Peptides against a protein of PDB entry 6D0Y. Designs and how they scored, part 77

Target 1, 225 residues: chain A of PDB entry 6D0Y
Amino acid sequence: ETEDHLESLICKVGEKSACSLESNLEGLAGVLEADLPNYKSKILRLLCTVARLLPEKLTIYTTLVGLLNARNYNFGGEFVEAMIRQLKESLKANNYNEAVYLVRFLSDLVNCHVIAAPSMVAMFENFVSVTQEEDVPQVRRDWYVYAFLSSLPWVGKELYEKKDAEMDRIFANTESYLKRRQKTHVPMLQVWTADKPHPQEEYLDCLWAQIQKLKKDRWQERHIL

## One batch from the design tools (peptide; made by RFdiffusion4, then SolubleMPNN)

Design b2_p16_7_s3 (from b2_p16_7, 11 letters changed)
Fold by OpenDDE base, seed 4:
Structure b2_p16_7_s3 (fold): chain B 225 residues (1-225), chain A 16 residues (1-16)
Amino acid sequence: as target 1 above (225 residues)
Amino acid sequence: ESFDELFEKILKRRKE
């Protein structure tokens, strides 16, 4: 495979084809594995790029990385290292939108057996622990809570299955923070849809409520609506 | 700082 061809294959995976997505991903993983001796750096960079720039294909690329990791553990490690490095850089630069997406991506890598569940729990423990630091602006504390909560649709089920006690502690700390944080003014207006009144709510409180419902529904997202 | 150690831990525990 040429570099240009690899780029095309990686960028177009998951698009409409005569074969199943699973078959295509397995095939691509095989192709990429075979080309690692010649194009490891290029493949690594391409995967990192599409992971960041094509959020609509998050689960496609996490699955692909999972398959590659199963074939070549070291390459999987290099990919995780690259993504973690990017996350660190994003956090240092206060690029919140990029950082939160990277956290979601890493979260789904847990489901793909690329990152261990206890490691992700530790990450979230660290995130929520920021809320306990007095010298950190609330906007930053809020972001870490947001990053944690907004990632749970992807990994909450797995984490609770393996680390329920630790997750409960994180939830308790999160709840405590949300109760005591300063909240922006929300007009006392209710938006009435066809059948359900929906009061205006602060965004983190709203997200918290959604995640609580998701947790209650055994992490089945279809039950949120 | 604290993240550095955490991220290293993530890498070390990938097999679990």
Scores: peptide ipSAE 0.260, ipTM 0.864, DockQ to the pose 0.018
Fold by OpenDDE base, seed 3:
Parts: structure tokens; C-alpha cells; sequence
Structure b2_p16_7_s3 (fold): chain B 225 residues (1-225), chain A 16 residues (1-16)
């Protein structure tokens, strides 16, 4: 296959087809594997690009990478390395929006058996440990907590199945921080109104409550949102 | 532990 054809295949995966998504992903993984000897660098670049630029296809591309990783472990490693490097750069640049998405992506890679669960636990331990650093502004501490909590829908079940004790410690530390942190009020974002005034919950507290409920539900989502 | 060290661990543990 030509480079142009590979680009088309990678970019368009998940779009409407006569076959199931799972079948298409398996097929594409096979095609890409076969072309790695000739187009590894191109394929790697393409996958990194679409992974970052098409967040609506997060689970599609994590699944694809999972399939590729199973076929070619080294290539999977190169992809993970690229994504980790990007995360590192985003963190250094305080690019919170990109960084949080990358954390979610990596989290789902755990679910796709590309990254080991203990490694992700270590990452989250590191993130939550930032909350204990006095030389870090709260906005940054809050972000690390947000990155952790907001990623759990993708990986919480797996992490608790394999590292329940460690996860409990992370949760305890998170809860402690949330109780101690200064809460900010942003009236302009209080878009929910009723006949009777009601306070809108702070975003991290709200997320915490959602995650706690998800945890209680054994990480089974009840609502299609 | 630095992020660099952590990330290296992530890469090394993938096979586990």
C-alpha cells in the first residue's frame, strides 16, 4: 500500500462501513502490521497525529493500538513512547487541555493492554503527590487531581482489580486534598437555574462525587450520556 | 521520582 492509502485508512477508521467496527479495526491492524517493514515511521506518525487530533475517536485508536501492540510489541512501545513524550512536553508547557487528554488516552491504553496497570497506578500516585507539594500553586495541584479523576472512567475498574490497596491510598489522599483545598466560585459558570436558588457544586467536588458513585457501582456506567 | 523515571518504568512494564 502507498503512504496515501495508509493515511486514508488510518484517518477514516471507525466511519460507516458494511462491516463491524471490531472487524474493521482487526483488518486495519493486519494491514498496518504488514506494512510496518516499509512504512513504520509513517504509520507511527499518523497514529500519533490522529490520536491527538481526533479525541472523538479515542477508543477507536486506543483499540487499534492495542491490536497493533499485540501483533508487534516493539511498535506498540514506540507509540507509547511517543505519547508519553508528548505528555511530558505538555506538562512542562502547562498545556493542561492537551495533557489531560493524553492522560485519558494512556489510561485507555491500559484498558487495551498496552500499558501495565501498575504503571498507571504509579503515574496517578505521582500526580496526586503533587497535591502535597507546597511550592506548587493550587491550580496546578487541582489539575493533577482532575487528570487523575477524569481518567478513571477508562481505567478505574482495571486498576482496582489489580491494585486495590494502592488505589485506596490514592483515593484517600485525593479526598484529603479536596477537603483542604480552597474552593473557588465562578458565578458566570452557574448556568443551572431553578425557581428556587441552589448552589452549583464546585467542579472537582462534583467530579469526585461522580467518581465515587462510579466506584460504588463497580465501575459500571448506568447512564448513557 | 521524576516524570522521566516514571515514564521509563511505564515503557519497561508494558510486557507485564
Amino acid sequence: as target 1 above (225 residues)
Amino acid sequence: ESFDELFEKILKRRKE
Scores: peptide ipSAE 0.250, ipTM 0.861, DockQ to the pose 0.018
Fold by OpenDDE base, seed 2:
Structure b2_p16_7_s3 (fold): chain B 225 residues (1-225), chain A 16 residues (1-16)
Amino acid sequence: as target 1 above (225 residues)
Amino acid sequence: ESFDELFEKILKRRKE
């Protein structure tokens, strides 16, 4: 494949096709692997770019990287390194929107067997440990909790299967933090039901409830992401 | 543990 054609293939993967997505991804992985000797740097850059700029195709590209990693472990490592470097840069720049997306992307890479589950557990342990730091603004603490919780739909099942005790500890710490953190709420923002009115849940409390339900449901989602 | 050290561990422990 020519360099320009590779770009087209990578950018358009997951679009409507007569073939299954899985078949298309497997085919593309084969094409990319074959061209790594000549275009590794270009392919790496392209994958990093689409991974970052096309969040709607998160699972498509994590799957593709998973397939490539299975074929070429070293390339998978280079990709992970690039994404981790980007996460570091985003965190240093206080670009929380990009950072949270990258955390979710890395989380799904665990699901795709590119990153080891224990490593992701360690990451989340570090995230939640920020909530225990005294001289950290709550907005920062909240972000790390959000980054953790919002990533669990992509990796929670895998992490609990392999590191249930550690995950339970992280959950306990998260729950404790959520109970103690300052909540900004407007009493007027209430949902009125037939039984009793209740205030609208704060975004982290809402997310926590959703994740608890997901955990209860054995990490099985009714709707495809 | 610093994030740098953590991320290095991620890179080193990719194989399970």
Scores: peptide ipSAE 0.224, ipTM 0.850, DockQ to the pose 0.018
Fold by OpenDDE base, seed 5:
Structure b2_p16_7_s3 (fold): chain B 225 residues (1-225), chain A 16 residues (1-16)
Amino acid sequence: as target 1 above (225 residues)
Amino acid sequence: ESFDELFEKILKRRKE
């Protein structure tokens, strides 16, 4: 395969095809694995790029990486290392939008057996622990809570299956923080439905309520969060 | 736990 062809294959995966998505991903994983001896660096860069720049294909690329990781464990490790390094850089640069997306991406990699559930729990423990640190702006504390909560739709089920006690402790700490933090209230449109009115609420409180409901529903998503 | 230590753990323990 040529570099241009690999780029095309990686960028176009998940688009309309005569075959199933699963079949296409398996096929692409095989192609990429075969080309690793010659194009490892290029493939790694391409995957990192599309993973970061095409959020609409998040689950496609996490699945692809999962398949590649199963075929070549070392390459999977290099990919994770690259993504973690990017997350670290984003955090240092205070690029919250990129960082939160990367956390979600890494979260979904748990479902793809690329990252171990206990490792993700440890990450979230670390995030929530920031809320207890002194001399940290609330905006940063809020971000770590947001990063945690907003990632749970992708990984909450798996984490509770593996580490329910630890997750409960994280939730308790999160709830405690949310109760004592300063809230910013701005005029927002009140959302009304025929049977379920939604009052105006601060964004983290709203997200917390949504996640609590999701947890109660055993992580079976009923609505797009 | 530092982020560096956390990241190392993630890299070392990727499979359950």
Scores: peptide ipSAE 0.263, ipTM 0.871, DockQ to the pose 0.018

Design b2_p16_7_s4 (from b2_p16_7, 8 letters changed)
Fold by OpenDDE base, seed 4:
Structure b2_p16_7_s4 (fold): chain B 225 residues (1-225), chain A 16 residues (1-16)
Amino acid sequence: as target 1 above (225 residues)
Amino acid sequence: ESFEELFKKRKEELAS
């Protein structure tokens, strides 16, 4: 069964091989491209699935999508649309963990030339604008800020290189929200290692401080987690 | 089955 083979190929990419990962990705992209005329829907679903279920292979699959998109097939756009639909579904289901990962995945797609920097900036503008919707529960508002900030390690450098003014406005709005929001005692969220240890702090404030440091360091992350 | 083996198999199938 061809579809089963495609699934296996997609799921196993990145495993130990005699060939380089780059070679395997290029090869897989070629195979998938050849099969798109007949199995586009299946391939879209598979890539969406592995994007959601295999976070450890984030860069592998964003790169793969980037390679497919670079082959002058409108696959990248369709994939992004599918991912956005999935993001909306995850949010409707209150699956915030999956949702934030999807945002990070989309963020890394900017680096893979699948999503334009201005489009990602617009998305983040939309996210942060939710903080102005007072009828929305704070947990929801906080999530959008979290989704924005926690995605910047993947895309902050690119966005500031191309849209620094817009990003500064988003940062200003984020900072304003963080100052006025109701703070609760939540375990510290430390996703990245900074040169200096961070004091105990509310999770969003902690993340904000980490991102501010990352920004100051020109988006050069030394250690993750 | 390794990725390389599967990839090779698929390439052969597509070439047929």
Scores: peptide ipSAE 0.022, ipTM 0.549, DockQ to the pose 0.931
Fold by OpenDDE base, seed 5:
Structure b2_p16_7_s4 (fold): chain B 225 residues (1-225), chain A 16 residues (1-16)
Amino acid sequence: as target 1 above (225 residues)
Amino acid sequence: ESFEELFKKRKEELAS
């Protein structure tokens, strides 16, 4: 295998094939595992890159990382470390859209047995704790809450199964912050009508309501609008 | 597919 070939394989996984996606992912994991001795750094960089650039393939690449981690015991940890570094860089550069996506990606890695549930809970505790800091601009405090809430569709079920008490505490702190924060009018991407269950709300309040509904439904997918 | 279905598949695959 060459570096160019590996790049092509990684970038094109999930495209139409005669084989199932699961089979293709297992096959690719095997190929990458075999090439780790020679191209570990390159493979790590490629996976970080596609994770950032191809958000439509989030579940494909989290699954791939999970498969690789199962084959190579420490690969997942090294990948997560790289992603955390990228997250810090994104936040430093005020790239909030990239940063929130990275948090969602990390969240889904819990389902792939790459990140332990307690570690993700600790991360979210740290996020929500920022809301208690008065010297931090509200835009940053709001982002941490947004990052937490918007990641729960991917990982909320797993975290509540293992750390329900801790999650309830995070939710309580989040609710408290949302009640006391300054509200601002931002355009909504959804159209509110009289027949919808949710009224027109500020974006974080709207998201909070959606997540509360999801939690009430035990994190099972149902109509939230 | 739903999140639940996807997660179930991934858990089964990674557990084997």
Scores: peptide ipSAE 0.017, ipTM 0.560, DockQ to the pose 0.037
Fold by OpenDDE base, seed 2:
Structure b2_p16_7_s4 (fold): chain B 225 residues (1-225), chain A 16 residues (1-16)
Amino acid sequence: as target 1 above (225 residues)
Amino acid sequence: ESFEELFKKRKEELAS
């Protein structure tokens, strides 16, 4: 009964309420903290599940985990370990969509003070290092680059503030890979918008350009979303 | 029902 109640609370957090989201999150964090001694494993599983299955609530649940970590300093680490295990399982199962959501979730956990910036940098270094492995299919190498780049809107600012030199190296390696990777051989299409011609770019090249612009704009999103 | 099933259901509800 209590477990069912916790499940309901976790699933419904962030939905329309008479109270503010911040108040609801703080309240839920308090409830979950109180139940950690009895239901830690259950709570961890629930949070991992919603993190995995509800990407539209990413910031809600990262915030919740951040609040819980602040209350219980061991919780965040255990949660991250569970998420990493899930990430590995997703990758093993070739569930790239789930995997990228998990990477983005982990990225935002840096902002919530659950994951240290150096740890996230190390993860991205590992991701981009896969591009140097010739025995790995390009589709997988491309995914690691995609996972890295597509996560930067959430964490790029923090990582460059803390580890600019390391991030520059990762960017250089990424750029090098993008230049040398095999691209789909299709006719070049130019789209004319507002009298400004631009070619249709491959999805990674397009994403790279967007991230470069975001970086140039000091990680302030204006027109990307 | 499993947690996964419940959350999938919730996701669908949120998407609608």
Scores: peptide ipSAE 0.014, ipTM 0.484, DockQ to the pose 0.041; fails the geometry check
Fold by OpenDDE base, seed 3:
Structure b2_p16_7_s4 (fold): chain B 225 residues (1-225), chain A 16 residues (1-16)
Amino acid sequence: as target 1 above (225 residues)
Amino acid sequence: ESFEELFKKRKEELAS
């Protein structure tokens, strides 16, 4: 297959087809696996790009990466490294919207057996530890908590099954921070921006309550959108 | 099957 053909296949996966999405994903994984020896770098770049730019296909591409990882080509690890690099760059650039999506993407990769649960726990520990840094603006501290909490719908169940004690500590630290942080009340009409990830500070409290309820419900969501 | 069900199934299979 040609390089251009691979790009088309990767970008268009999940679109209308006579075959099921499952069969298309399996088929694409097979094609990509066969072509990795010749086009690994290109495939890696393409998957990183579509993962970043096509949030509506999050589950499709996490599943695809999971399938490739299961084929023992170590592609999953390389992909994760690329995504982590992108996350760091987004944070440095204060691109909080992209950064939070990347965290969610990585979180779902845990379910796809691409990222180990302990590694994700460590990441969240690092995020919540920022709340203890006084030289960091609250808006940034809030974002790290938001990134953590907003990712739990994707990975909370798995992390509590594997690392319940560590997760409890993270939750305790999060709760402590939320109680002592300052709250700013503004109309709920503002859209989040890169420089102001939390224009509506009460959203974090609302999210906390939602996550607590989700945890109480054993991470079972009734509404799947 | 719904997409949600399909995705769940695949995730479980990949995790096993």
Scores: peptide ipSAE 0.022, ipTM 0.551, DockQ to the pose 0.039

Design b2_p16_8_s1 (from b2_p16_8, 11 letters changed)
Fold by OpenDDE base, seed 1:
Structure b2_p16_8_s1 (fold): chain B 225 residues (1-225), chain A 16 residues (1-16)
Amino acid sequence: as target 1 above (225 residues)
Amino acid sequence: SSLEQKLNEFLSKLDE
């Protein structure tokens, strides 16, 4: 069946081949494009599925979606809509690991010219705005900040290049929240360097420090956290 | 929910 064949091709992309990954992605994009009129819904579902289930292939599938979007202008938007629906479902199901991955995936789609930078900035503004909602448990507020900060290694450079003022406002709000939030201090193993112990930091504070350093370095040293 | 509204707003802006 054609649908089964498409599934196989999508799942196998990025595996060992005599051809380059770029060549294989272009080839697959061409195959998928040719069948889009007949199997668009199926292709969208398949891509959404592999995007969620194969996090190790994030850049492969974001690139593929980018290629398809370049060939078919409507495809990218429909895919993003599907991903947003999935994000909503993940959050409703309290599947925060899947949810944060989806945010990272969407973030990388900015680099693939599928999502406009201003739109992603708006999403992050919405995330950080949750920190101002007192009726929301801190654990959830923390998660939104985590989702925002942990996605910046993929998209921070692009967002600051296009929306620096808005990003600065988001950072200011984030910093303000981090200063006033309740911190849970858990004993951790100390790493000793020379004659001094490594300082203990709460995870979110540590992440914030790392992102600040990344920002200072013009986002050139991409550290996956 | 507030989150659902925010995600819908994102989609709306994406279409602009």
Scores: peptide ipSAE 0.106, ipTM 0.792, DockQ to the pose 0.017
Fold by OpenDDE base, seed 4:
Structure b2_p16_8_s1 (fold): chain B 225 residues (1-225), chain A 16 residues (1-16)
Amino acid sequence: as target 1 above (225 residues)
Amino acid sequence: SSLEQKLNEFLSKLDE
């Protein structure tokens, strides 16, 4: 079955091969492109699924989406829409781990020329704006800040290159929030999960410090955050 | 919800 074959190919891409990853991705993109007229919806669903389930292959699948978008200009947009829908669902389901990963995935799609930098900036503006909303629990406010900051390793450089003023504003608002937010007693080694969507207080501050340093270092990572 | 509005706003900008 063609659909099963596509699923297999999508799931297995990036595995050890005699060929380069780039070659395999190009090949897969070609295969998918050829079948898009018949299996677009299925392919979209599959890609959304593997994007969520295989976080270790984030760059593989963002690259693949980028390749497909280059071949079919509509594909990228539709995929992003699907991912946004999934993000909404994840948040509604209190699946914050998935949600933050989706934000990171979307962030890397900027590098793959699937999402425009201004659009991503707008998303982050919206995220950080939650910190200013009334009647929003701090747990949610903290999460949006976390989602923003934790995504910057993937996209911060690009966003500052194109939207530095806006990014500075976001940073200022973030800093302001972090200074004024109330810290709670959270274990240092607490795992942030769906049922515990509130990031570690120390971790959030630590993340902020790391991102500030990353920014200072012109977004050149010296270590994996 | 505020979230939905924000995400929809993102989508709208993406379409521009």
Scores: peptide ipSAE 0.043, ipTM 0.745, DockQ to the pose 0.017
Fold by OpenDDE base, seed 2:
Structure b2_p16_8_s1 (fold): chain B 225 residues (1-225), chain A 16 residues (1-16)
Amino acid sequence: as target 1 above (225 residues)
Amino acid sequence: SSLEQKLNEFLSKLDE
């Protein structure tokens, strides 16, 4: 009963109401906080689920997690751990679309003060470092670059403000990889599915160009990538 | 896997 109620509240947040979204999120955070002692595990699972299944509400749920983390300092860490576990599972299942979304979600959690900027930089360093592993198939190497680049719209500004030197190194390594990787012609009309980790060759190069432009524009987004 | 190790390393840094 209570669990169903919590699920309903979490799923419905962000819907049209007489109150502002911010007010609703704060209200929901308060409700969840009050129930955390009894339903922490359920709340964590629910938030992880909706975060995964409702990509259109990414900023809503990252904000909610941020609010909960501010109220309960242990919650954010536990949530991140759950998300990382899910990321591992997604990767093992070759669900690369879900995996990249999880990386984006984690990236936006930096803006919500749930994840420290240095930690996210370290993750991206690890991602890009895979490109240096010769025993790793290029399809996987390309995916890590894609995961990195495609997440920058959410966190690039923050990371460059705090870790510009490290980010520049990651960019340099990324550029180097993109120049040396084997390019294959993939039909542009092929839908990148969950079981296909390899982004289209032209897409990856295009994404790189878009991110470089975004960087030059001081991370002011004009278009959703 | 190398990836799993990297993800674990990330988690460890989050706790710092």
Scores: peptide ipSAE 0.059, ipTM 0.765, DockQ to the pose 0.017
Fold by OpenDDE base, seed 5:
Structure b2_p16_8_s1 (fold): chain B 225 residues (1-225), chain A 16 residues (1-16)
Amino acid sequence: as target 1 above (225 residues)
Amino acid sequence: SSLEQKLNEFLSKLDE
Protein backbone atom coordinates (compact mmCIF):
# COMPACT_ATOMS: atom_id res chain seq x y z
CA GLU B 1 0.00 0.00 0.00
CA THR B 2 2.78 2.38 0.85
CA GLU B 3 4.58 1.46 -2.32
CA ASP B 4 1.51 2.19 -4.37
CA HIS B 5 1.15 5.51 -2.68
CA LEU B 6 4.75 6.42 -3.32
CA GLU B 7 4.40 5.44 -6.93
CA SER B 8 1.36 7.63 -7.29
CA LEU B 9 3.06 10.60 -5.70
CA ILE B 10 6.16 10.26 -7.80
CA CYS B 11 4.20 9.92 -11.00
CA LYS B 12 1.90 12.82 -10.29
CA VAL B 13 4.41 15.36 -9.08
CA GLY B 14 4.47 18.40 -11.30
CA GLU B 15 0.85 18.10 -12.29
CA LYS B 16 -1.76 20.76 -11.61
CA SER B 17 -1.81 21.61 -7.95
CA ALA B 18 -2.83 24.33 -5.58
CA CYS B 19 0.74 24.42 -4.35
CA SER B 20 3.84 25.47 -6.20
CA LEU B 21 5.99 22.94 -7.95
CA GLU B 22 8.84 23.73 -5.62
CA SER B 23 6.67 23.13 -2.61
CA ASN B 24 5.42 19.87 -4.00
CA LEU B 25 8.91 18.69 -4.79
CA GLU B 26 10.14 19.52 -1.33
CA GLY B 27 7.15 17.81 0.14
CA LEU B 28 7.65 14.73 -1.94
CA ALA B 29 11.32 14.69 -1.10
CA GLY B 30 10.40 14.74 2.54
CA VAL B 31 8.00 11.87 2.11
CA LEU B 32 10.50 9.82 0.18
CA GLU B 33 13.22 10.55 2.67
CA ALA B 34 11.03 9.41 5.50
CA ASP B 35 10.28 6.14 3.78
CA LEU B 36 13.75 5.65 2.42
CA PRO B 37 14.88 3.36 5.21
CA ASN B 38 12.09 0.95 4.38
CA TYR B 39 11.72 1.38 0.65
CA LYS B 40 15.03 2.62 -0.67
CA SER B 41 15.25 0.06 -3.43
CA LYS B 42 11.68 0.63 -4.47
CA ILE B 43 12.11 4.38 -4.49
CA LEU B 44 15.24 4.09 -6.56
CA ARG B 45 13.50 1.86 -9.05
CA LEU B 46 10.50 4.13 -9.23
CA LEU B 47 12.60 7.19 -9.83
CA CYS B 48 14.58 5.42 -12.49
CA THR B 49 11.38 4.31 -14.13
CA VAL B 50 9.74 7.70 -14.23
CA ALA B 51 12.98 9.30 -15.30
CA ARG B 52 13.06 6.91 -18.21
CA LEU B 53 9.40 6.93 -19.14
CA LEU B 54 8.46 10.55 -18.56
CA PRO B 55 10.93 12.65 -20.51
CA GLU B 56 8.56 15.62 -20.34
CA LYS B 57 9.27 15.78 -16.62
CA LEU B 58 13.03 15.65 -16.89
CA THR B 59 13.71 18.77 -14.84
CA ILE B 60 11.14 17.78 -12.27
CA TYR B 61 12.76 14.48 -11.51
CA THR B 62 16.32 15.72 -11.73
CA THR B 63 15.35 18.37 -9.21
CA LEU B 64 13.72 15.77 -7.03
CA VAL B 65 16.82 13.62 -7.11
CA GLY B 66 18.84 16.69 -6.28
CA LEU B 67 16.70 17.36 -3.27
CA LEU B 68 16.99 13.80 -2.09
CA ASN B 69 20.72 13.84 -2.61
CA ALA B 70 20.97 17.00 -0.55
CA ARG B 71 19.10 15.31 2.25
CA ASN B 72 20.79 11.96 1.92
CA TYR B 73 24.28 12.19 0.52
CA ASN B 74 24.32 8.54 -0.49
CA PHE B 75 21.15 8.65 -2.51
CA GLY B 76 22.49 10.53 -5.48
CA GLY B 77 25.31 8.13 -6.07
CA GLU B 78 23.08 5.12 -5.86
CA PHE B 79 20.60 6.68 -8.20
CA VAL B 80 23.29 7.50 -10.72
CA GLU B 81 24.55 3.96 -10.54
CA ALA B 82 21.07 2.73 -11.26
CA MET B 83 20.76 5.11 -14.17
CA ILE B 84 24.06 3.94 -15.57
CA ARG B 85 22.86 0.37 -15.36
CA GLN B 86 19.74 1.40 -17.18
CA LEU B 87 21.82 3.14 -19.81
CA LYS B 88 23.79 -0.03 -20.34
CA GLU B 89 20.61 -2.03 -20.64
CA SER B 90 19.11 0.43 -23.08
CA LEU B 91 22.12 0.27 -25.32
CA LYS B 92 22.22 -3.50 -25.19
CA ALA B 93 18.58 -3.53 -26.18
CA ASN B 94 19.29 -1.08 -29.01
CA ASN B 95 16.98 1.44 -27.42
CA TYR B 96 18.95 4.44 -28.54
CA ASN B 97 16.19 6.94 -27.88
CA GLU B 98 16.09 5.93 -24.26
CA ALA B 99 19.85 5.85 -24.10
CA VAL B 100 20.30 9.39 -25.33
CA TYR B 101 17.60 10.60 -23.01
CA LEU B 102 19.34 8.97 -20.09
CA VAL B 103 22.50 10.83 -21.03
CA ARG B 104 20.52 14.06 -21.06
CA PHE B 105 19.03 13.20 -17.72
CA LEU B 106 22.44 12.56 -16.25
CA SER B 107 23.59 15.82 -17.77
CA ASP B 108 20.88 17.76 -16.03
CA LEU B 109 21.81 16.08 -12.76
CA VAL B 110 24.98 18.14 -12.90
CA ASN B 111 22.84 21.24 -12.52
CA CYS B 112 21.18 19.61 -9.54
CA HIS B 113 24.52 18.96 -7.86
CA VAL B 114 24.13 15.22 -8.07
CA ILE B 115 26.92 14.72 -10.57
CA ALA B 116 30.09 16.75 -10.47
CA ALA B 117 31.00 18.69 -13.58
CA PRO B 118 34.37 16.97 -13.94
CA SER B 119 32.66 13.60 -13.92
CA MET B 120 30.32 14.59 -16.69
CA VAL B 121 33.21 15.99 -18.68
CA ALA B 122 34.94 12.68 -18.27
CA MET B 123 31.87 10.89 -19.58
CA PHE B 124 31.77 13.10 -22.63
CA GLU B 125 35.46 12.62 -23.16
CA ASN B 126 34.81 8.92 -23.17
CA PHE B 127 31.96 9.34 -25.63
CA VAL B 128 33.96 11.42 -28.06
CA SER B 129 36.96 9.14 -27.70
CA VAL B 130 34.90 6.44 -29.38
CA THR B 131 35.25 8.42 -32.59
CA GLN B 132 38.92 7.53 -32.54
CA GLU B 133 38.34 3.81 -32.32
CA GLU B 134 38.80 2.11 -35.66
CA ASP B 135 36.90 -1.04 -34.82
CA VAL B 136 33.73 0.89 -34.03
CA PRO B 137 31.28 1.45 -36.88
CA GLN B 138 30.51 5.03 -37.82
CA VAL B 139 26.88 4.57 -36.83
CA ARG B 140 27.99 4.10 -33.25
CA ARG B 141 30.58 6.85 -33.39
CA ASP B 142 27.96 9.23 -34.73
CA TRP B 143 25.60 8.26 -31.94
CA TYR B 144 28.12 9.10 -29.24
CA VAL B 145 28.70 12.49 -30.81
CA TYR B 146 24.96 12.99 -31.01
CA ALA B 147 24.55 11.98 -27.38
CA PHE B 148 27.21 14.45 -26.39
CA LEU B 149 26.00 17.38 -28.46
CA SER B 150 22.33 16.85 -27.73
CA SER B 151 23.05 16.93 -24.01
CA LEU B 152 24.88 20.24 -24.04
CA PRO B 153 21.72 22.35 -23.91
CA TRP B 154 21.25 20.96 -20.42
CA VAL B 155 24.78 21.11 -19.12
CA GLY B 156 27.04 23.02 -21.48
CA LYS B 157 26.97 26.20 -19.46
CA GLU B 158 27.96 24.48 -16.24
CA LEU B 159 30.70 22.47 -17.87
CA TYR B 160 32.26 25.46 -19.57
CA GLU B 161 32.13 27.44 -16.38
CA LYS B 162 34.14 24.82 -14.55
CA LYS B 163 36.04 22.85 -17.19
CA ASP B 164 36.42 25.15 -20.16
CA ALA B 165 39.77 23.85 -21.31
CA GLU B 166 38.65 20.25 -21.28
CA MET B 167 35.43 21.12 -23.03
CA ASP B 168 37.32 22.96 -25.73
CA ARG B 169 39.39 19.87 -26.32
CA ILE B 170 36.25 17.78 -26.63
CA PHE B 171 34.83 20.29 -29.07
CA ALA B 172 37.98 20.24 -31.13
CA ASN B 173 37.93 16.48 -31.29
CA THR B 174 34.27 16.54 -32.21
CA GLU B 175 34.83 19.04 -34.97
CA SER B 176 37.71 17.02 -36.31
CA TYR B 177 35.57 13.92 -36.41
CA LEU B 178 32.66 15.67 -38.10
CA LYS B 179 34.95 16.86 -40.84
CA ARG B 180 36.42 13.47 -41.57
CA ARG B 181 33.38 11.23 -41.21
CA GLN B 182 31.48 9.89 -44.18
CA LYS B 183 28.47 11.95 -45.17
CA THR B 184 25.09 10.50 -46.01
CA HIS B 185 21.89 12.03 -47.30
CA VAL B 186 18.72 11.19 -45.42
CA PRO B 187 15.57 13.10 -44.57
CA MET B 188 16.21 15.37 -41.61
CA LEU B 189 12.72 14.98 -40.24
CA GLN B 190 13.00 11.29 -39.53
CA VAL B 191 12.26 10.28 -35.99
CA TRP B 192 14.89 8.52 -33.98
CA THR B 193 13.94 4.96 -33.18
CA ALA B 194 15.55 1.87 -31.77
CA ASP B 195 16.11 0.53 -35.25
CA LYS B 196 17.59 3.81 -36.41
CA PRO B 197 20.48 4.60 -34.11
CA HIS B 198 22.50 6.42 -36.73
CA PRO B 199 22.19 10.19 -36.58
CA GLN B 200 21.29 11.70 -39.89
CA GLU B 201 24.22 13.43 -41.48
CA GLU B 202 22.35 16.65 -42.08
CA TYR B 203 20.91 16.57 -38.61
CA LEU B 204 24.25 16.01 -36.95
CA ASP B 205 25.85 18.84 -38.87
CA CYS B 206 22.88 21.02 -38.11
CA LEU B 207 23.08 20.11 -34.46
CA TRP B 208 26.77 20.93 -34.41
CA ALA B 209 26.08 24.34 -35.89
CA GLN B 210 23.32 24.96 -33.39
CA ILE B 211 25.49 23.97 -30.47
CA GLN B 212 28.29 26.19 -31.67
CA LYS B 213 25.86 29.06 -31.83
CA LEU B 214 24.55 28.20 -28.40
CA LYS B 215 28.09 28.26 -27.09
CA LYS B 216 28.68 31.58 -28.78
CA ASP B 217 25.54 32.89 -27.14
CA ARG B 218 26.97 31.87 -23.77
CA TRP B 219 24.53 29.01 -23.55
CA GLN B 220 21.51 31.25 -23.57
CA GLU B 221 18.75 29.32 -25.28
CA ARG B 222 17.26 31.34 -28.09
CA HIS B 223 15.60 28.58 -30.06
CA ILE B 224 14.46 25.03 -29.62
CA LEU B 225 17.08 22.59 -30.76
CA SER A 1 37.31 0.85 -24.74
CA SER A 2 33.88 -0.69 -24.52
CA LEU A 3 30.93 1.35 -23.40
CA GLU A 4 30.74 -0.73 -20.27
CA GLN A 5 34.29 0.14 -19.44
CA LYS A 6 33.72 3.80 -20.12
CA LEU A 7 30.63 3.90 -17.98
CA ASN A 8 32.43 2.12 -15.20
CA GLU A 9 35.19 4.66 -15.45
CA PHE A 10 32.60 7.37 -15.14
CA LEU A 11 31.25 5.78 -12.01
CA SER A 12 34.69 5.48 -10.53
CA LYS A 13 35.34 9.14 -11.12
CA LEU A 14 31.95 10.02 -9.73
CA ASP A 15 32.95 8.44 -6.47
CA GLU A 16 36.05 10.59 -6.24
Scores: peptide ipSAE 0.084, ipTM 0.783, DockQ to the pose 0.017

